# Ledger of designs, part 66: peptides against a protein of PDB entry 6FRK

Target 1, 411 residues: chain A of PDB entry 6FRK
Amino acid sequence: NEEVLNAMLKEVCTALLEADVNIKLVKQLRENVKSAIDLEEMASGLNKRKMIQHAVFKELVKLVDPGVKAWTPTKGKQNVIMFVGLQGSGKTTTCSKLAYYYQRKGWKTCLICADTFRAGAFDQLKQNATKARIPFYGSYTEMDPVIIASEGVEKFKNENFEIIIVDTSGRHKQEDSLFEEMLQVANAIQPDNIVYVMDASIGQACEAQAKAFKDKVDVASVIVTKLDGHAKGGGALSAVAATKSPIIFIGTGEHIDDFEPFKTQPFISKLLGMGDIEGLIDKVNELKLDDNEALIEKLKHGQFTLRDMYEQFQNIMKMGPFSQILGMIPGFGTDFMSKGNEQESMARLKKLMTIMDSMNDQELDSTDGAKVFSKQPGRIQRVARGSGVSTRDVQELLTQYTKFAQMVKKM

## One batch from the design tools (peptide; made by RFdiffusion4, then SolubleMPNN)

Design b1_p12_7_s3 (from b1_p12_7, 5 letters changed)
Fold by OpenDDE base, seed 2:
Structure b1_p12_7_s3 (fold): chain B 411 residues (1-411), chain A 12 residues (1-12)
Amino acid sequence: as target 1 above (411 residues)
Amino acid sequence: LVKFLKELLNLL
């Protein structure tokens, strides 16, 4: 029994190391799981695999929980949020994402660019802020980030802003000058929250990076970025362990909407390759698919039309990046769609929709669309000409539709 | 619905 436990724990530990979980945390997890699993309970014929998986899940949940309540902004007050992090961590983009998140929630939100080190930092922030209609402050001429941050915070306090986000300079490496500048800015503006932004794609370097920031500045919150890439998110555990601060949000892509509140259970489920069924359900519910009841009723009756397929393609396109949706489904590995495959899959969806846009209502609303086309092959040629595709592309769509409609009849 | 989406995604 101990050999079986050790073999299974070795497999899990290997998978966690491949997920960029820090080796010290993986060792600690292994010890905690061994201590939490009574070997005598494993003798009782319980599903040893499920028990170990549950123990691993429970201990990972503890590793991502610092036991500290996350800071939350107070409505009707002035809340100053300072961002810190390395250059390329996604810090500046994350400032805009957080500002947009609060603005969409009805907060009076603004952005301050106190990055004087990077050429074009203010232009980048201004472009992002302008696109999102977020008020911003910064300078093209002032080189002291303390002056810019102080003036910007004072201005937006006087204008009764509720969320005042200050973006600071990043560096390519951990530099003492960066930490001194961050401390000077923090001392001048007295932020209510300091947010450390970490790139998940840096793998095993997450611990050392997060520790270096925590040792110099009073990090109170963590945001993890680039979880849409090959980053399996194990670096997030390292950030929490080093900072002793909660993850408050995650960045899931390059778009301003690719930003969500951190949820422990879905994150650990995804990290273990279990998928995120709850987050998939939430995303599906957020689509305000009032038509979902009508679809569910059609599906229960084994009815599925080309129009129903078109509507579902529209819904999938509204759910955001296809790679994220796949990564929420159990048994789709995080690597199933490389970034190249996402654009190709979206182009494929758009191509299929364009083919369907050239169909008539009789073709779209038929309970057996493939039979309508098989009875009158001239329809395939019409649709192919109308959509600018080959007759083969239309036949491939009809073949996919037929497979889907047969599956719906078996549901 | 999740099962349906999974199967739809398996066809893409």
Scores: peptide ipSAE 0.025, ipTM 0.639, DockQ to the pose 0.146
Fold by OpenDDE base, seed 4:
Structure b1_p12_7_s3 (fold): chain B 411 residues (1-411), chain A 12 residues (1-12)
Amino acid sequence: as target 1 above (411 residues)
Amino acid sequence: LVKFLKELLNLL
């Protein structure tokens, strides 16, 4: 029994290391899991795999919980949020994402660019802010980030902004001069929250980076970025362990909407490859699919049209990165779609939609669309010509539709 | 709906 436990724990530890979980945390987890497993309960014929998975899940949840309550902005007050982090962490993009998140929630939100070190930092922030219709402040001439931050914070306080986000300089390396600048800015603006932005894709370096920031700056919150990539999220555990600060949000793509509140249970479920059904439901509900009831009713009756398939392809495209959607579904590993395959899958979806855009309403709304095309082969040729594709591509689409419609009839 | 999406994604 102990050999079987040790073998299963070795597999879990390997998978966690491959998920960028810090080796010290993996060792601690292994010890905690061993101590939490009742060997007598394992002897009683309970599913040893489920017990170990549950013990691992519980201990991972504890590693993501710093034991401190996350800071939350106060409605009707001026909340100053200072961002800190290295260049390439996604800090500037994350400032815009957070600003947009609060703006969509009905907060009066603004952005300040106190990055004087990076050429074009203000132009980048201005571009992002303008696209999102977020008020912004910065300077092309002032080189002191303390002056810019102070003036910007004062301006937006006087204008009764509720969320005042300050983006600071990010350097390529941890330099004492960067930390001194961050401390000077923090002292001048007296932020209500200091957010450390960390790139999850740096793997085992997450702990050392997060620690270096926490040792110099009073980090109160963490945002983890690039969780849409190869980063399996293990860096998030390292950030919490090093900063002793809660993860408040995660960045899940390049779009301004690819930003979500951190949820511990769904995150650990994803990290273990269990999927995130709740997050998938939340994303589906955010699409305001007013037709979800009509679709569910059609599906209950075993009805499925080419138009229904087209609408679902549109919905999938609106849900964000395809890799992220797949990672929410139990049994689709994150490895099933490399970044190269996402663009290809989106191109495939767009191609299928372009084929359907050349179909008429009779073809789209038929409960037996494949039979409409089989009875009149000239329709396939018309659609192929209209969409600039081969007759084979149209036949492949109809074959996929037929397989799906048969599956719906069995649901 | 989640089952439907899963099956739709299995076709892609």
Scores: peptide ipSAE 0.027, ipTM 0.650, DockQ to the pose 0.145
Fold by OpenDDE base, seed 1:
Structure b1_p12_7_s3 (fold): chain B 411 residues (1-411), chain A 12 residues (1-12)
Amino acid sequence: as target 1 above (411 residues)
Amino acid sequence: LVKFLKELLNLL
C-alpha cells in the first residue's frame, strides 16, 4: 500500500512540476498528502486514485488560499487601484480588462497611464481604452510618473469616478529604480489596492519575482495572466505563497473579455487535469443564450436545425480560444490543440458559417435541412455559388449537420 | 450541453 501511494504521489508530483508548481511546494504537498491519507482506508478497497486525488485537491486549495480576505471596491466611493509588474506580464492589457469588467458591472471606471518608461505605452492604453469606451488619462510630454498619476487620480476623483486604475511602468528585470518609482507613485496616490500582475508562463521564476515585488511594495492582490497558453497555472501557487495575497482575477487570452474572477475550485480542477465543467457551464451561460432554454427544449425534443448549428458556432466563437474550451473538458489536455490547429479550426468554423449565410430561412429553419437539400439539388448549387465554395463543401456541411441532428435525436 | 459541446469540438 505504501509503495502504491508513493508511486501515485510520484506521478502527481511530476504532473505538478510540469504544471510549473514550485519544487518546494510540491515537496511540502507530498508530505502533507502522505500525512492526510489514511492507509487503512486505502486498504479497505476504496478507490485509491480517488482518495489521493481528493487529498491532493484539498492541499492545493490550501496553497492557493493566503488566509487573507481579498480587497473589494466599495460602491459609491473612489477606489484607487495601482497595477505593478514586470514588462511583458500583461499588466497594461489587464488594466483594460479590469476596467472593462467593472464598467460592465455598472461602475464608473477610468484608466491612468503612468508608464513613462515604455515608448508608446500611452498610445497603447489610449487605443485599448477608446475601443472599450473607458475614460483615460496620460501625458505625451510629462516624464514623471508621480505627476501623471497624481494629476490623473485628482482629475478622476473630482469627476466622481468609482474605479480609478493606475498602470505603472514595468521593467525587464527587478531593478531598484523600478521599485523606487513604484513606491513614489504609491506614496503620492495612496492606492486602496496594489495589484501585482504575473505572467503564468514564466514557470519556476514566479516565486522569486512575486517575492521581490512583495518585499518592496505592499502588494494586496494578484492577477495571473496568460493562462490560455501552455502555462498550467502552477506559478499562481508560488505567487500566493510569496505575496501572501489572494488571486482576484485571471487573464485567459488576448480579448478584453478574456478575464474572469478567480475561482479556487475550478482553477485547481484544471491544474489537476480534472477539467472545469462548472466553468464551462458558467462560460456557456454568460453568453446570454436567452435561447439556451429554447435550444435545450429543442434538443430534448430531438429538434436541431442548421440555424441552431449556426448559433452554436457563433457561441463557440464567443467563448474565446478553443484551447481553453477544450482544457475545460475532462480528458482534453491543453496539449490536445497545437496553436496551429486553433487558427485552422476557427477558419473551418468561419467557412461553415459563410456557407450557411448563403442559405435561406426555409433551409436554415428546417428540422431536416439535409432532406430539403437532397430533394432539390439546385439548392446546393445556389448556396455553393453564393458562398464562393464547391458543391462538395456544401455537401460536407450537410453531412456534418446530419451527424449532429442524429446525435441530438439520441440525447 | 457539455456532451453537445464535446461532440461539436470533435467535429472541428
Scores: peptide ipSAE 0.025, ipTM 0.642, DockQ to the pose 0.150
Fold by OpenDDE base, seed 3:
Structure b1_p12_7_s3 (fold): chain B 411 residues (1-411), chain A 12 residues (1-12)
Amino acid sequence: as target 1 above (411 residues)
Amino acid sequence: LVKFLKELLNLL
């Protein structure tokens, strides 16, 4: 029994190391899991794999919990949120995402660009802020980030803003001059929260980077970026361990909406390749698919039209990147969609929709759409011409539809 | 719904 436990723990430890979990945390987790598993319960014929998986899950949940309550903004107060992190961490993009998140929740939100080091930092922030209709402050002429941050915070406090986000300079590496600048800005503006932004794709460097920031500035919150399919997120455990600060949000892609509150259970489930059914349900519910009742009723009757398929394609497109959606489904590994495959799958989906846009209501609303086309082959040629595709592409769509409609009839 | 979405995504 101990040999079987050690073999299974070796596989889990290997998978966690391949997920960029720090070797010290993996060793600690291994010993904690060994101590949490009763070998006598493993002898009683219980599924040893499920017991180990549950013990691993429970210990990973503890690793993402710093035991510190996350800071939350107070409604009707001026909350100053300072962002810190390296260049390329997604810090500036994350400032805009957080500002947009609070704005959509009815907070009076603004952005300050205190990045004087990067050429075009203010123009980039201004572009993002303008697209999201978020008020912004910065300077083209002032070179002192302390002056810009102080003036911007004062201005927006006087205008009764509730969320005041300050983006700071990011450098390519940890430099003493970056940390001194961050300390000077923090001392001048007295932020209510300091958010460390970490790129999950830096792998084993996450611990050392997160520690270097925490050792210099009072990091109270972490945001992990680039969780868009390639980064397994093991670096997030290292960030929590090093900063002793909660992860408050995750960045899941390049869009302003690719930003969500951190949830421990879904994150660990995804890290272990179990999927995130809860997050998939939440994401489906956030789409306000009021038409889902009508679809569910049709599906219960084994009815599925080309229009119903088109509406589902629109719904999938509204759910965001396919890599995220697939990563939420159990049994789709994070490796199933390379970033190249996502754009290709989205282009394929758009192509299928463009073919259906050239169909008429009789073709779209037929409960046997494939039979409508098989009885009158001239319809395939019309749709192919209207959508600028081959007759083969239309036949492939109809073949996919037929397979799907047959599956719905068996549900 | 999850099963339906899974099968729809498997077709793409």
Scores: peptide ipSAE 0.026, ipTM 0.654, DockQ to the pose 0.184

Design b1_p12_7_s4 (from b1_p12_7, 5 letters changed)
Fold by OpenDDE base, seed 2:
Structure b1_p12_7_s4 (fold): chain B 411 residues (1-411), chain A 12 residues (1-12)
Amino acid sequence: as target 1 above (411 residues)
Amino acid sequence: EVEFLLELLKLL
């Protein structure tokens, strides 16, 4: 039924527009999905919703794939990577994140600050590089970015660096002078890769921005930043469409380690509000939870202690920003945790752990911790005093624990 | 395991 297809496509198109997907891409997607769905197969009683969702997913995957293999650095060679992008795109922070990523992978990595336009650009890069123990080059006196970039690249080539990252000047607007400067730098250093850094939070402006860079500079890779915010990532589709270049990494936060290789399937799943169960599994597995076998066996027996809850809270804190973890859960929209709620949730988690740190082994290791406290209310008062919280806060923890232990018994 | 962590996260 074409009316049912059109209604469901309207809902998906609305959700994609609300996710900052460019209206032209949403129209093309709608046409491609209509062409990919045989209306006769929809008559056969197949789950029309699943079919449309799968077709939408498949066409979004194609929009994120430019059909061009991403550039990859060659081990034991000198690889020059030039960064380009607007001011406030997260470019300078992303240079440090990429340098740190390669350094952690055992590459001899360095940073060059060729941003002569922004006061304190070199100090900011130097601060980030020093914290990460990444070698850096720049000048406080040289104003020509071509000279700084050339000297820095030559220096680090002579020192046998494998990854040489050049940060360039940004501007607040697309200015011809910025693009001319970027071309002069690119011509002087002959980069092996030009990385365009795009802020996902600029929404519908992503297409026009990405196009303006691609029309002037030979962008070969895209990095999308600020995907931890309210940006649902639809601007990334616009960047790929405009640049015809692959997204190679995403910036997922403010920390130097809030940086990951781009994965198409998880990204599209998240964009559709399907969550990222695979990335959540990967994060859970990257936590060398060698102790999880013992927990899984306890859970299979319906056993769950306050200590087991404490250990799981430690594991959750190791997974990184709580907003990102929740955003991987199907049905938890990216908006479910404002940045304020993340700090509050982490503070709440730490408060719960501090309450448990004031418990004794008999209380922590009891298979019915709530019953131990209910039988001897003086324990609640002891724990409350020990942790600097109210007796109500301890009772709330025990209530949460009881709900959890009841859920484990039903698993 | 992941389902358990998901349910923990839903309680926070």
Scores: peptide ipSAE 0.027, ipTM 0.697, DockQ to the pose 0.142; fails the geometry check
Fold by OpenDDE base, seed 4:
Structure b1_p12_7_s4 (fold): chain B 411 residues (1-411), chain A 12 residues (1-12)
Amino acid sequence: as target 1 above (411 residues)
Amino acid sequence: EVEFLLELLKLL
């Protein structure tokens, strides 16, 4: 029994290391899992795999819980949020994402660019803020980030802003001069929250980076970025372990809305390849699909049209990047869609939609769309010409539709 | 609903 446990724990530890979980945390988790497993319950014929998975899940949940309550902004107050992090962490983009998140929640939100070190930092922030209709402050002439941050915070306090986000300089290296600048800014503006932004894609370097920030700056919150990439999220555990601060949000893509509140249970479920059905349900509910009842009723009757398929393709496109959506499905590992495959899949989906845009209402609304095309082959040629595709591409679409319509009839 | 979207995603 102990050999089987050790073998299964070795597989889990390997998978966690491949997920960028820090080696020290993996060792600690292995010991904690061993101590939490009742060997007598393992002998009683319970599914040893489920017991180990549950023990691993519980210990991972503890690793992302710092035991500290996350800071939350107070409605009707002026909340100053200072962002800190290295260049390339996604800090500036994350400032805009957080500002947009609070603005969509009905908070009076603004952005301050106190990054004087990076040429074009203010232009980038201004561009992002303008696109999102977020008020912003910065200078093209002032070189002291303390002055810019102080003036910007004072301005937006006087204008009764509720969320005042300050983006600071990010350097390529941890330099004492950067930390001194961050401390000077923090002392001047007296932030209610200091957010450390970390790139999850740096793998095993997450611990050392997060520790270096926490040792110099009073980090109270963590945001993890680039979880849409090859980063399996193990760096998030390293960030919590090093900072002793909660993860408040995650960045899941390049779009301003590719930003979500951190949820421990869904995150650990994804990290273990168990999927995130809850997050998929939440994304589906956010689409405000007023026609969901009508679709569910059609599906219950085994009815499925080419229009119903088109509408579902539109819904899939609105849920965000395919890599994220697939990563929410149990059994679709994050490796199933490389970034190259995502663009190809989106191009494929757009191609299918373009073919359907050349169909008429009789073809789209037929409960037997494939039979409409089979009875009149001239329709395939018309649609192919209208959409600029081959007759084969239209036939492939109709074959996919037929397979799906047959599946709906079996549901 | 989720199962339906999941099966559509499996076709892509």
Scores: peptide ipSAE 0.027, ipTM 0.708, DockQ to the pose 0.141
Fold by OpenDDE base, seed 1:
Formats: sequence, structure tokens, C-alpha cells
Structure b1_p12_7_s4 (fold): chain B 411 residues (1-411), chain A 12 residues (1-12)
Amino acid sequence: as target 1 above (411 residues)
Amino acid sequence: EVEFLLELLKLL
């Protein structure tokens, strides 16, 4: 029994190291799991794999909990949020994502660019803010980030903004000059929250980086970025351990909507390769599919139209990157779709939608769309010409639709 | 619903 436990723990420890979990945390977790597992219960014929997975899951949940309540903005007050982090961490993009998140929740939100070090930082922030219709402040001429941050915070306080986000300069390395600049900005604006932005893809370097920031500035929150790629997020555990600060949000891609509140259970489930069925359900439910009940009723009756297929393709496109959606399915690792296959699948989906945009309501709303086209082959030629595709491409779409409609009849 | 979306995703 102990040999079997040690073998299974070795596999879990290897998988956690491959997930960028810090080697010290993996060692501690292994010891804690060994102490928490009753070897006698393992002897009684219980599913040893499920017991070990559950013990590992519980210990990982404890490692993500800093024992400190996350800061939350107060409605009707001015909340100053200062962002800190290295260059390339996704800090500037994350400022825009957080601003957009609060704006969509009905908060009066603004952005300040206090990054004077990076050429074009203000133009990048201005472009992102303008696209999202978020008010912004910055300078093309002022080189002191303390002046820009102070003037911007004062301006937006006087205009009764509720969420005031300050983006600061990132450096390529942990430099004393960066930390001095961050301290001067923090002392001038007196932020209600300091958010450390960490790139999940830096692996074992997450601990040392997060510690260096916490030792210099009062980091109260963590945001983890680049959880859309091969980064399994194990570095997030290192950031929590080093900063003793909660993860408040995660960045899950390049779009402004690729940003979500941190949920412990889904994150640990994904880290263990158990999938995130709950997060998949939540993403499906956050799609205000007001028609989900109508679709479910149609599906129960074995009815499925080309319009219903088009609407589902729109919903899939709204869920975010295909790689993330697949990575939520148990047994589909993040590696199942290479970045090349994702762009090809999205281009294929867009091509199918463009073909359907050339269909009429009679074709789209028919309970047997394929039969409508088979009875009148001239419809295929019309749709092919309208969408700029071959008659073969339209026939391939109708073949796919027929497979889906047959699947719905079996549900 | 999730199962249907999953089968849609497997066919893409």
C-alpha cells in the first residue's frame, strides 16, 4: 500500500512540476497528502486514485488560500487601484480588462497611464480605453510618473469616478529604481489596493518575482495572466505563497472579455487535469442565451435548424478561445489544440457562418434544411454564389448539419 | 446543453 501511494504521489508531483508548481510547494504538498491519507482506508478497497486526487485537491486549495480576505471596491466611493508588475506580464492589457469588467457592472471607471518608461505605453492604453469607451488620463510630455498619477487621480476624484486604475512602468528585471518609482507613486496617490500582475508562463521564477514585489510594495491582490496557453497556472500558487495575497482575477486570452473573477475550485480542477465542467457551465450560462430554454425544448423534440446551428456557432465564438473551452473538458488537455489548429478551426467556423449568411429564412428555419436543398439543387448554387464558395463547400456544410440533426434526434 | 456544445466542438 505505501509503495502504491508513493508511486501515485510521484506521478502527481511530476504533473504538478510540469504545471509550474514550485518544487518546495510540491514537496510540502507530498508530505501533507501522506499525512492526510489513511492507509487503512486505502486497504479497504476504496478507489485509491480518487482518495489521492481528493487529498491533493484539498491541499492545493489550501495553498491558493492566503487566509486574507480579498479587497473589494466600495460602491459610491473613490477606489484607487494601482497596478504593479514586470514588463510583458500583461499589466497594461489587464488594467483595460479590469476597467471594462467594472464598467460592465455599472461602475464609473477610468484609466491612468503612469508608464513614462515604455515608448508608446500611453498610445496603447489610449487605444484600448477608446475601444472600450473607458475615460483615460496620461501625458506625452510629462516624464515623472508621480506627477501623472497624482494629477490623474485628482482629476478623476473630482469627477466622482468610483474605480480609478493606475498603470505603472514595468521593467525587464527587478531593478531598485523600479521599486523606488513604484513606492513614490504609491505614496503620492495612496491606493486602496495594489495589484500585482504575474505572467503564469514564467514557471519557477514566479516565487522569486512575487516575493521581490511584496518585499518592496504592499501588494494586496494578485492577477494571473496568460492562462490561455501552455501555462497550467502552477506559478499562481507560488505568487499566493510569496505575496500572502489572494488571486482576484485571471486573464484567459488576448480579448478584453478574456478576464474572469478567480474561482479556487475550477482553477485547481484545471491544474490537476480534471477539467472545469463548472466553469464550462458558468461560461455557457454567462452567455445570456435567453433562448437556451427555447433551444432545449427544440432539442427535446428532436428539432434542429440551420439557424439553431448558426446561433450555437455564435455562442461558441463568444465563449472565448477554443483551446480554453476544450481545456475545460475532462481528458482534453490544453495541448489538444495547437495554436495553429485554433486559428484554422475559427476560420472554418467563420466560413460556415458566411455560407449560412447567404441562406434565406425558409432554408435556415426548416426542421430539415438538408432536404430543402436536396429537393431544389438551385438553392445550393445560389448560396455558393452569394457566399463566394464552391457548391461542394455548401454540400459539406449541409452534411455537417445533417450529422448534428441526427445527433439531436438521439438525445 | 453542455453535452451538445461539447459534441459541436468535437466536430469542428
Scores: peptide ipSAE 0.028, ipTM 0.712, DockQ to the pose 0.184
Fold by OpenDDE base, seed 5:
Formats: sequence, structure tokens, C-alpha cells
Structure b1_p12_7_s4 (fold): chain B 411 residues (1-411), chain A 12 residues (1-12)
Amino acid sequence: as target 1 above (411 residues)
Amino acid sequence: EVEFLLELLKLL
């Protein structure tokens, strides 16, 4: 029994290390799981694999919980949120994403650029803020970030803003002068929350970086970025351990909407390669697919048209990056779609939609669309010419549709 | 619904 437990724990520990989980945390987890599992209960014929998986899951949930309640803004008050993080962490983009998130929730939100070190920092913030219609402050002439931050916070407090986000200069690991500047800004504006922005792609370096920020300023929240890439998110556990601060949001792409509240259970499920069915259901529900009732009724009757397929392709395109949607499916690891494969899959989807855009209503709304095309081959040639594709590409689409319509008839 | 979208995604 102990040998079987040790073998299964070795596989889990390897997978967690490959997910960028810190080696110290993986060792601690292994010891905690061994202490939580009664070997005598394992002898009684219980599913040993399920027990170990549940024990591992429970210990990972404890590792992302710092035991501290996440800070939340107070409605009708001025809430000052200071952002800190390394250069290239996605900090400036994350400021805009957080501002947009609160704006969509009906908060009066603004942005301040106190990054005087990076050329074009203010132009980048201004561009992002303008696209999202978020009020912003910064200077092209003032070089002191303390002055800019103080003036901007005072201005937006006087204008009764509820969420005041301050972006600071990005740090490199060895610039003590920049950490002193960050502390001077924090002391001047007295933020209600300090957010550390961490890039998930830095892997094993997360612990040391997160600690360096916490040792200089009172980090109270963590945001993890670049969870759309090859980063499996294991570095997030290291950030929580080092900062003793909760993860409040995650950045899941380049779009301003690629930003979501952190959920412990879905995150750990994804980290273990169990998928995130709950997060996939939430994304489907957020799309407000009012038309889904009509589709569900058709599906219950075994009816599926080329138009119904087109509408579902539009819905898939609205869910965000294809790699993330696939990464929510059990058995589809984050590595299943390289960045090259995502662009190719999106290009393939767009090509299929362009072929359907050249179809007529009789072809799109037929419950037997493939038979409509098979009876009149001239339709395939018309659609191929209209969409600029081969007759083979149209036949491949119809073959895919037919397979899908046959599956729906068996549901 | 989710299973249906997943099967569409597998066709891509």
C-alpha cells in the first residue's frame, strides 16, 4: 500500500513541478497528503486513486488560500488601488483591465500613469483608457512619480471617483532606487490596496520576485497574468506563499475582457489537468445566449441546420482564445494548442464561416443541408466561387456538418 | 449545451 501511494504521489509531484509549482511547496504537499491519508482505510477497498486525488486537491486549495480575506472596494467611497510589479509583467495592461471590469460593474473608475521611467508608458495607458472610455491622468513633463500620483489621486478624489487605479514604473530585479520610488509613491497616496502583478510565465522565479515586492511594500492582493500561454499557473502558488496575499484576478489574454475574478476550485482543477467545466459553464452563461433555448429545443428534437452550426461558431469566437476554451476541457492540457495552432484553428473557423456566408437561406435552414447540396452539385460550385475556396473545401464542411447532425440525432 | 460546444470544438 505505501509503495502504491509513493508511486502515485511521485506522478502528481512530477506534474506539479512541470506546472511551475515551487519544489518546496511540492515537498510540503507530499508530506501533508501522506499525513492526511489513512493507509488502513486504503486497505478496505476504497478507490485509492480518488482518495489521493481528493487529498492532493484539498492540499492545493489550502496553498492558494493565505487565510486572509481579499480586499474589496467600498461603494460610494474613493478607493485607491496601487499597482506594483516587474517590467513586462503586464502591469499597465492589467490596470486597464481592472478599470474596465469595475466600469462594467457600474463603478466610477479612473487611471493614473505614475510611470515616468518607461518611454511611452503614458501614451500606452492613454491609448488603452481611451479605447475603454476610462478617464485618465498623467504627465509628459513631470518626472517625479510622487507628484503625478498625488495630483492625480487628489483630482479624482475631488471629482468623486470610486475606483482610482495608479500604475507605477515597472521594476527590474536589482534596482533598489526603483523600490524606494515605489515606497515613496505608496506613502504619498496612502492606497487602500496594493496589487502585485505577476507574470505566470516566469515559473520558478515567482517566489523570489513576489517576496522582494512584499519586503518593500504592503502587498495585499495578487493578480496573475499570461495564463493564456504555456504557463500552467503553478507560480501563482509561490506568489501566495511569499506575499501571504490572495489572488484576486487572473489575466487570460490580450483583450481588455480577458480578465476574470480568481476562483480557487477551477484554478486547482485546471492546474491538475482535470479541466474547468465550471468556468466553461460560466463563460457560456456570460455570453447571454438567449438564443440557446431555441437551439436546445431543436437539439432535443434531433434538428440541426448549417445556420445553427454557424451561430455556434460565432458563440465559440466570443468565448475568447481557443486555447483557453480547450484548456477548460478535461483531458485537453494547456499544451494541446501551441500559439501557432490557435491562430490556425481560428483561421480555419473563419474559413468555414466564410464558406457559409456564401450559402443561401434554403441551404442554411435545411434540416438536411448535405442532401440539398448532393441533389444539386451546382450549389457546391456556386458556394465555392462565392467564398473563393475549392469545391473540396465546401465538401469537407458538408462532411463535418453531416457527422455533427448525425450526432445530434443520437442525443 | 457545453458538451455540444465541445464536440464542435473537436471538429475544428
Scores: peptide ipSAE 0.028, ipTM 0.707, DockQ to the pose 0.142

